# Designs tried in a protein design run: peptides against a protein of PDB entry 6DSZ. Part 218

Target 1, 361 residues: chain A of PDB entry 6DSZ
Amino acid sequence: NYVVTAQKPTAVNGCVTGHFTSAEDLNLLIAKNTRLEIYVVTAEGLRPVKEVGMYGKIAVMELFRPKGESKDLLFILTAKYNACILEYKQSGESIDIITRAHGNVQDRIGRPSETGIIGIIDPECRMIGLRLYDGLFKVIPLDRDNKELKAFNIRLEELHVIDVKFLYGCQAPTICFVYQDPQGRHVKTYEVSLREKEFNKGPWKQENVEAEASMVIAVPEPFGGAIIIGQESITYHNGDKYLAIAPPIIKQSTIVCHNRVDPNGSRYLLGDMEGRLFMLLLEKEEQMDGTVTLKDLRVELLGETSIAECLTYLDNGVVFVGSRLGDSQLVKLNVDSNEQGSYVVAMETFTNLGPIVDMCV

## One batch from the design tools (peptide; made by RFdiffusion4, then SolubleMPNN)

Design b2_p21_8_s2 (from b2_p21_8, 9 letters changed)
Fold by OpenDDE base, seed 1:
Structure b2_p21_8_s2 (fold): chain B 361 residues (1-361), chain A 21 residues (1-21)
Amino acid sequence: as target 1 above (361 residues)
Amino acid sequence: MLPEIKYTEEEKEFLEKLAKA
């Protein structure tokens, strides 16, 4: 009897940063297949706090802070559509991960989307949105007074959604999504009515974006709007302002992940399929009326890392590079380049032993 | 009792209608 000691998964399939353990602690949460690893970010590095086994492969992992919560809650959705909301609770030395809500959100109908599961949370924590199936958008209301989170579907006319996010600064929860039709790829917005359980017309749309537009980044206030990442171009739109750049450097490899550096949305990390790390910069212009508008977009090559599946900025120029294909890394972003012109220095490397093939027997 | 993520009866009916379409 070869007891195959099941090696712990090492390939990273998601990461998120926030305040999960306390209001004061900065945490790094890492998804490795069915395992969640929780760290505290310290000046000395990553301190492990807890490992949690999940009831399936983690497909979505998002931190969110409902009004009146002192710390973030964690939303997890598994590949088998098990949803939960988790809370960290510490009582002296006792550490518990408490389930605040749970359920299975699988529909018996619909085609699973080829682009996989997308889970998003409204920045004002009014709802969770799920794109699980073509032509459906699932809503999980986050009403505090309800002991039951009554999920419902809204029909999407757009069958081929590529990516979707909730926008910031919207009176009603508003999604922005890239979709494909026979005419190409487009960006559209919808307001989500919780009351009527329907989509209303959103504030803006952009038809005929780049054919390979693949990612939506919701930009916080004061800019608002969204960034659309393509193969050849990066575009910004907020309903009033449109700006596009086509830096030649991004054409060399597909951008596959992003993470916001600044809370105001002034900078984003971008990672490509070659392990190149970029900074996307939003230059502000302050108007005489005190409004802030986008002046320009810039992309700067920072250096090279492992191929990122996910990126998360921690603090003080430290970035976690979560890799599925290679070793995950902690890297330092420096102000000055090294002799090779790189602003990136590897601080720590986490060996990836390869994909755990979950043979579901 | 932990809050459960549930389908409404309206949602079940909606899903049944979609499955018949």
Scores: peptide ipSAE 0.208, ipTM 0.826, DockQ to the pose 0.012
Fold by OpenDDE base, seed 3:
Structure b2_p21_8_s2 (fold): chain B 361 residues (1-361), chain A 21 residues (1-21)
Amino acid sequence: as target 1 above (361 residues)
Amino acid sequence: MLPEIKYTEEEKEFLEKLAKA
């Protein structure tokens, strides 16, 4: 009996950082196909806490903290449209992952979007948004008092959404998205009415963005607004301030992932298809009235890593580089460059043994 | 019973209408 020890998946397809195990613990959560790995970030490195098998490939993995929760909850959506909200519970040495909510969110009528599944959570935890199908935006209301999460769809006029995020600091949940039409790519915002189950006009739009605009980053307060990342340009817009940069260095390879470093949105990590790691910096200007505005955007090359599928800043300049194509890494960001001009030092490497080909025998 | 992500009857009807359009 060859116990083919089914080799655990090693390719990373998602990672998030937050406080999932407790309010005090900093966690790294790693999605490896159908497996969720939970780590505590310590001064000594990553301490494994739990592995969880999921009933399908993880397509979305997001931490969120509803008001009144002491720690983050985990939203997972699988590639087969199984949604769940998970809670970590420890009772002495017993560790349980509790399902707070679950359901299948598949719509049989929609065309699956070519850009894949997008799942987003409102920063105020009012709803989860899902772009699963062209011309539909699914909303899962996050009501504390309701034992039933009553999902609904809103029709999108924009059929070809490239990326979407919820904005920060909005009275109503507001999405910002890049979409493509016959005239090019554009950015639009919509307010989401939970009451009326419809879109209202958002605070701003930007028509005719860069043709290869591919990612939206929602920027926290005090800046607010969004960053739009293209092949050639990075733009900021918040409805009042517009700023664009076109650093030549980003033209060399497509930026494919990002992660916020600072809670206030002053810095973001960017990873490209060549494994280059960048820092995007938002330079602030403080106005006499105490308002903070964006003065400038800057991109700095930090160094080279494995090709990131996902990035997450942990703490103290440590970054997890989740790689699907190569080895995942823990890297340290240094203040000073090495002799090669790199600010990146690999601390730990996690061997990627390749995709587990689920040979359905 | 664990909270279930469900479609309302209104949503089911909406989806059925979309499927026919």
Scores: peptide ipSAE 0.273, ipTM 0.869, DockQ to the pose 0.012
Fold by OpenDDE base, seed 2:
Structure b2_p21_8_s2 (fold): chain B 361 residues (1-361), chain A 21 residues (1-21)
Amino acid sequence: as target 1 above (361 residues)
Amino acid sequence: MLPEIKYTEEEKEFLEKLAKA
């Protein structure tokens, strides 16, 4: 009897930070294939709280706080389209992960998108949006009073969506997305009408962005709008302000992940395919009327890490580098560079034992 | 009863129409 001790997955395919265990706790949640690991972030490092086996590979993992919840809820979508909303509940020493909602959101029709599953949550928690299939955008309305979350699809004219996010500060839920057509890549916005179950024209669009534009970052207020990351350029647009930079340092390797550092969206971590870690900075201009506008964008090279699949800024300059291809790391960002010009110091390394070859025996 | 993520009958009809197109 070879007890093949099923080696626990070590490759990280997603990570998020928020207040899941309590309103006061800062958590790091790590997706490792079918496994969810929940940590509390402490001054001493990551304290493990719970491990949860999921019914399938985690494809989407997002924390969100509905109006009047004291702590964040967790949305998970698996690669087999099993959706759930999870709540952490502790009663003394007993820790329970409660399912607040569940369902399968697979459609029998539609072509699965080549860029994979995208799941996003409206910043005001009005809906979950899912890009699962070409030409469809699935909406899961988030209503507290409804015992049933009535999902529906909206037809999307843009068949090749590269990335999509909900924007901040919009009266109606508004998506911003990069799409490709025969003329190139473009950015468009749509308002989502829950009532009419349709898209309305969004506040802005930008045709003919960089050909390799691959990521959308929704920027919170006071800036609002979005950042579009390309191979050669980083652009900001909010309908009124457009700004683009083309720093030579980003051209060397494709940026593949990002994470917001400041709640106001003034700084973002960027990770590339070489394991370079960057800081993207949004410089403020305060107008005489008290409005804040974007003055400039700047990119700074911080240092080198494992190749990030995901990045999470925790606290006090500590960053979790979730890696699929290499070892995950807990790193410290320093104010001063070392002798090599790096601002990054590895604090802890989590060995990646490689891809779990599902040996179908 | 746990809240269920489900399709409306209207959505099912929409999907059926889409599958025939």
Scores: peptide ipSAE 0.284, ipTM 0.872, DockQ to the pose 0.012
Fold by OpenDDE base, seed 5:
Structure b2_p21_8_s2 (fold): chain B 361 residues (1-361), chain A 21 residues (1-21)
Amino acid sequence: as target 1 above (361 residues)
Amino acid sequence: MLPEIKYTEEEKEFLEKLAKA
């Protein structure tokens, strides 16, 4: 009797921070293959609250707060296209994870995208968007009064979407995406009409961005717009303002993940394939009319960590570094550098025992 | 009854049209 003690997965596939357990609690949620781990962030560190087995490998994990919810809900999509919306409910010592909605969002048609599954949520919680297949954008409307989430697809003319996000501050849900065509990579926006179930022309586009542009970051108000991250350049566009930087330091390794530090979008963490951790800073300029505009972009090297699959800023300069290839870490960002010029100090390390090979027996 | 993520009949027709194209 080989009791293969199935070692719990240790490789991190995703992480998110929000208020899932309560309105007051700060939570870290960690996806490890089919397992979701829920922590409360405390001054003493991470307190484990619950572990949840999912019906498949987690591909998307996003927190969102619909209008009139006191706490965040969790959207999960698995690699087999099982979608659910989860709620945390505590009744005394009893902890339940409630399924608010569920369904399979697999289409019988379409080519699965080579860049994998992308799932995004409108900042105003009007819809979930899914890029699952080339030339299709799936919409799941988020309506409180509807007992049925009626998913639909919109055709994308752009077959090779690299990354997509919903923009902030848009009257209608608006996506911004990097796509590739025979002429190179481009950025485009579309407004999503829930009524007509079609794309309308978005507020702006930028043709011929960097050939290796790979990530879109939606920037909240007051700046709005998006940041486009490439191999050699970081660009900002909001329809009115364009700004590009090409800091030599980012050319050394590909940036692979990002996380917003400040709610106003003034700072972002960036992680590269060498485990370097950067801060991207948006410098503001206050105009005479009281409007805030982007003055400049700056990148600072903070230090080195495990190679991040995902990053999430917790609080008080603490960052969770979720790693698939190495040990995950809690790190502290310091104001002052150490003797080696690093602003990063490892607080805790979580041993990665390697990928669970899904032996489909 | 838990809310279900489902396809509309319009969506099914749309997908059928795409599969024939």
Scores: peptide ipSAE 0.179, ipTM 0.812, DockQ to the pose 0.012

Design b2_p21_8_s3 (from b2_p21_8, 9 letters changed)
Fold by OpenDDE base, seed 1:
Structure b2_p21_8_s3 (fold): chain B 361 residues (1-361), chain A 21 residues (1-21)
Amino acid sequence: as target 1 above (361 residues)
Amino acid sequence: MLPELKLTEEEREFLEKLAAA
């Protein structure tokens, strides 16, 4: 009897940081196919807390904090459309992961999107949005007071959505998305009406963005708006202000992931297909009335890492580089460059033994 | 609330294991 000790998956397909175990703990959560690894970030490094097997490959993993919660909850969606909301509960030495909600969100109608599953959460925790199928946007209301609010689909006229996010600072939940039509790629916004279960016109749109625009970053207040990342350009838009840069350095390889460094959206990490790590900086201008506006965008090359599938800034210049193709890393961002001109130093490397093809028998 | 979908037996066993862990 060869007990095929199922090797634990080592390839990372998602990571997130937040306060999941407690209000005070900083956590790193790592998705490795069907496995969720939970760490506490300490001054000494990563402390493992728990590993959780999931029913299916993790496709979406997002932390969110509803009003009245002291710590973050975890939303997970699997590739088989099983959704759950998880809570960490510790009672002395007993550690429990509680399922607060679960369900399958698969529709009987619709074409699965070629760009895969997208799951997003409104910054004010009013709803979860899911792009599962072309021409549909699924809404899961998070309002606790109305138990009658069930998940519903809104028809999306734009069939080829590339990326979508909820915007910050909107009175109503507002999505911003990049889509493709025969005329090219465009950015559009919609307000989501929970009451009417429809889209309303959003605050702004931008037609004819870069042909390879692939990512939307929602920017927190005070800036608000979104960053659109392409192959050759990075664009900011908030309805009132538009600013685009085309730094030659990003043209060399496709940016594939991003993570916010500062809570106010002043800095973002960008990773490309060559394992280059960049810092995107939003330069502020304070107006005489005390309003903060975007003055400029700047991109700086920090150094090289493993090819990131996902990035997450932890604390004190430490970044987790989650890699699917290579070894995952903890890296330190330094203020001063080394002799090679790199601001990145590898602290720890986690060997990737390759994708475990879970033969779902 | 996510609709209570009838869990398959496998999904139920999984969630029970998750709750028991």
Scores: peptide ipSAE 0.032, ipTM 0.552, DockQ to the pose 0.015
Fold by OpenDDE base, seed 4:
Structure b2_p21_8_s3 (fold): chain B 361 residues (1-361), chain A 21 residues (1-21)
Amino acid sequence: as target 1 above (361 residues)
Amino acid sequence: MLPELKLTEEEREFLEKLAAA
């Protein structure tokens, strides 16, 4: 009897940082297929707290903090459309992961989108949005006082959504998305009415963005708006300000992931398909009235890492590079470059043993 | 066996309400 000891999955397909175990703890959460790994980020490195098995491959993993919560909750959606909201609870030495909510969000009718499952959370925690199927946007309200938390679909006229995010600083939950039509790729915004269960016209749109525009980054206040990442260009739009850059350095390889470094949205990490790590910088201009506007965008090559599936800035210039194809890494960002011009130093490497055929026993 | 996420009865009711909508 060869007990094939099912090797633990090592390929990372998602990571997120926040305050899940407590309000004070900085956590790194790593999704490895059906497995969730929870770490506390310490000065000494990553301290493992708990590993949790999920009832399927993790497709979405997002931390959020509803009003009145002292710490972040975790939203997980599996590839089989099982959704859950998880809470970390510690009682002395006992660690429990409490399921605050769960449900299957699969629709009986719909074409699964070719770009896969997208899950997003409103920055004000009013709702979760899911793009599961072409032409549908599923909303999960997060209002605790609403005993009728019912997921519902809103029809999207735009059938080919590439990426979608909720914007910051909007009176109503507002999505920004890149979509493709026969004329090219475009960016559009919609307000989400929970009451009417419909989309209203959003604050802005941008037609005819770069043909390979693939990612939306919602930018926090004071800048607001969104960044659109393409193959050749990076654009910013907030309704009032538009700025585009086309740094030649990003054209060499497709940017595939991003992570916000600064809470105010001044810096973002970008990872490409060649394992290059970039910093995207939003340069501020302070107006005479005290308003902050975007002056410029710039991209700096930091160095090379494993090919990132996901990136997470931890603290003190430490970045977790979650890799599906290669070894995941903890890397340090330095102020000064090394002799090779790299600002990146590998601190720790986590061996990827390759695709584990998860024998669901 | 990874610990199964056991829903509390309250959690299940909350979710059944979510799914029934």
Scores: peptide ipSAE 0.017, ipTM 0.390, DockQ to the pose 0.015; fails the geometry check
Fold by OpenDDE base, seed 3:
Structure b2_p21_8_s3 (fold): chain B 361 residues (1-361), chain A 21 residues (1-21)
Amino acid sequence: as target 1 above (361 residues)
Amino acid sequence: MLPELKLTEEEREFLEKLAAA
């Protein structure tokens, strides 16, 4: 009896940080194909808590905290369109992962988008949005009071969406997205009406952005708005203010992932295809009326890491670098550079044994 | 053994209603 100890997947395809196990615990959640790993972040490092099999490759993994919840819930969507909402429950030494909701969100009709599955959650936890197919935006309402609200599709006129996020500080759930048409790439916003199950005109749009604009970052209050990352430029727009930078350093390699460092959206980590780690800084200007506006954007090269598939800032300058192609890392960001000009020090390395092809037998 | 995802009966009924729709 060869107990083929099925090697656990080591390639990371997603990571998130939040308070999943408790309100007080800082967690790192790592997606490795079909496997979810849950860690508690401690002063001593990552403490493993639990591993969970997801019956499919994890395509989306997002933490969110509905009103009245003491801790974060986890939304997962698999590559086979199985969605679930998970809760961590601990009773003494007993640890359970509870499925609060699950379902298949696959549509019978639709072209799967070439840019893959996108799943986003409204910052106010009003809905989950899914871009699964070209020309469709699926909405999953999260309102507890409306038990009758089922998932529905809204037709999106823009067939080639590159990236989409929910904006912060909007009265109605508002998406911001980069899309491509025959004229180029553009940014548009839509308000999502849960009542009418349609898109309304959003607060702003920006036509003819950079041709290789690839990512949207929703910026929290007080700034609001979004950052659009391209190959050559980084732009900010909030409806009232527009700012663009074109730092030469980002032209060398495509930025492929990002993570917010500060809750107020003043700093973001950026990772590129060469494993370079950057800090994007939003400089504040305080106006006489107490409003905070964006003064400038700056990009700083921090150092080099494994090629990040995902990044997440933990605490105290510690960053998890989730890598699909290389070893994942815990790295420390230092205030002062080393002799080589790097602000990055590797703390721990997690060996990637390569892609475990789940043999679906 | 990976812990089996246990659905509560209420959750199961809710999900069956969602899947039937």
Scores: peptide ipSAE 0.018, ipTM 0.412, DockQ to the pose 0.014
Fold by OpenDDE base, seed 5:
Structure b2_p21_8_s3 (fold): chain B 361 residues (1-361), chain A 21 residues (1-21)
Amino acid sequence: as target 1 above (361 residues)
Amino acid sequence: MLPELKLTEEEREFLEKLAAA
């Protein structure tokens, strides 16, 4: 009986930063298959706080702060469609992870989408949206007065959704998504009516985007709108303004992950399949009326890291690089480049022992 | 507790059509 001491999973499949343990603490949450690791970000590095075993592989992990909550709550969805909302509670030295809500969101009939599970939260915390199956968008209302989280489906006419996000600054929850049809890839928006349980026409659409458009980034105010990332191009659209760039440097490898650096959405980290780390910059122009508009988009190569599955900016130029294929890293972004032209310095490396092949012997 | 979603008949028919395509 070789008790293979099941090594704890080391491959990272998700990460998120927020204020989960308290309003003041900056946390890094790391998903490693069925394991959730909670850290406090300190000037000295990552301080481990708690590890949580989940009842399945984590597919979605998002922090959100409902109105009247002092700190963020955590939404988790597993690959088996088990959903929960978690709260961190500390009383002296006692640490509890409280389940505020739980349930299974699996539909009895449905073909899972090829692009996998997508879970998103409205920036105003009005709802959670789930793309689990082609042609369906599941809504979980987050209304405080409605103790019954009555999830419902809305039919999507667009069967092949590539990515979807909630937009910022919308009167009603509004999704923006990239989809594919026989004519190519397109971007569309829908307003989600909680009352009518249907989609209304969104503020804008963009037909015939780049054929390999793969990611949507919702941009916060003052810019608003969305960034669409393709293989060869990065585009911005907010209904009034359209801007596209095609920097040659991004053509070399597919961008696979992103993370917002600034709360105002002026900078984003981008990671590609070669482990290159980029900064996407939104250049602002202040109009005479005091309005802020997007002037230009710029991409800068920062350096190389492990191949990122996920990225999260922590603080003070420190970035966590969550890797599935390689070692995860804490890296420092510097203002000045080194002799090799890199702005990236590895601070800490977390050894990835590879996928736990569940050898069911 | 998140309620178990019961598919409407319309949703079921839609999903069945998608599975057959």
Scores: peptide ipSAE 0.096, ipTM 0.713, DockQ to the pose 0.012

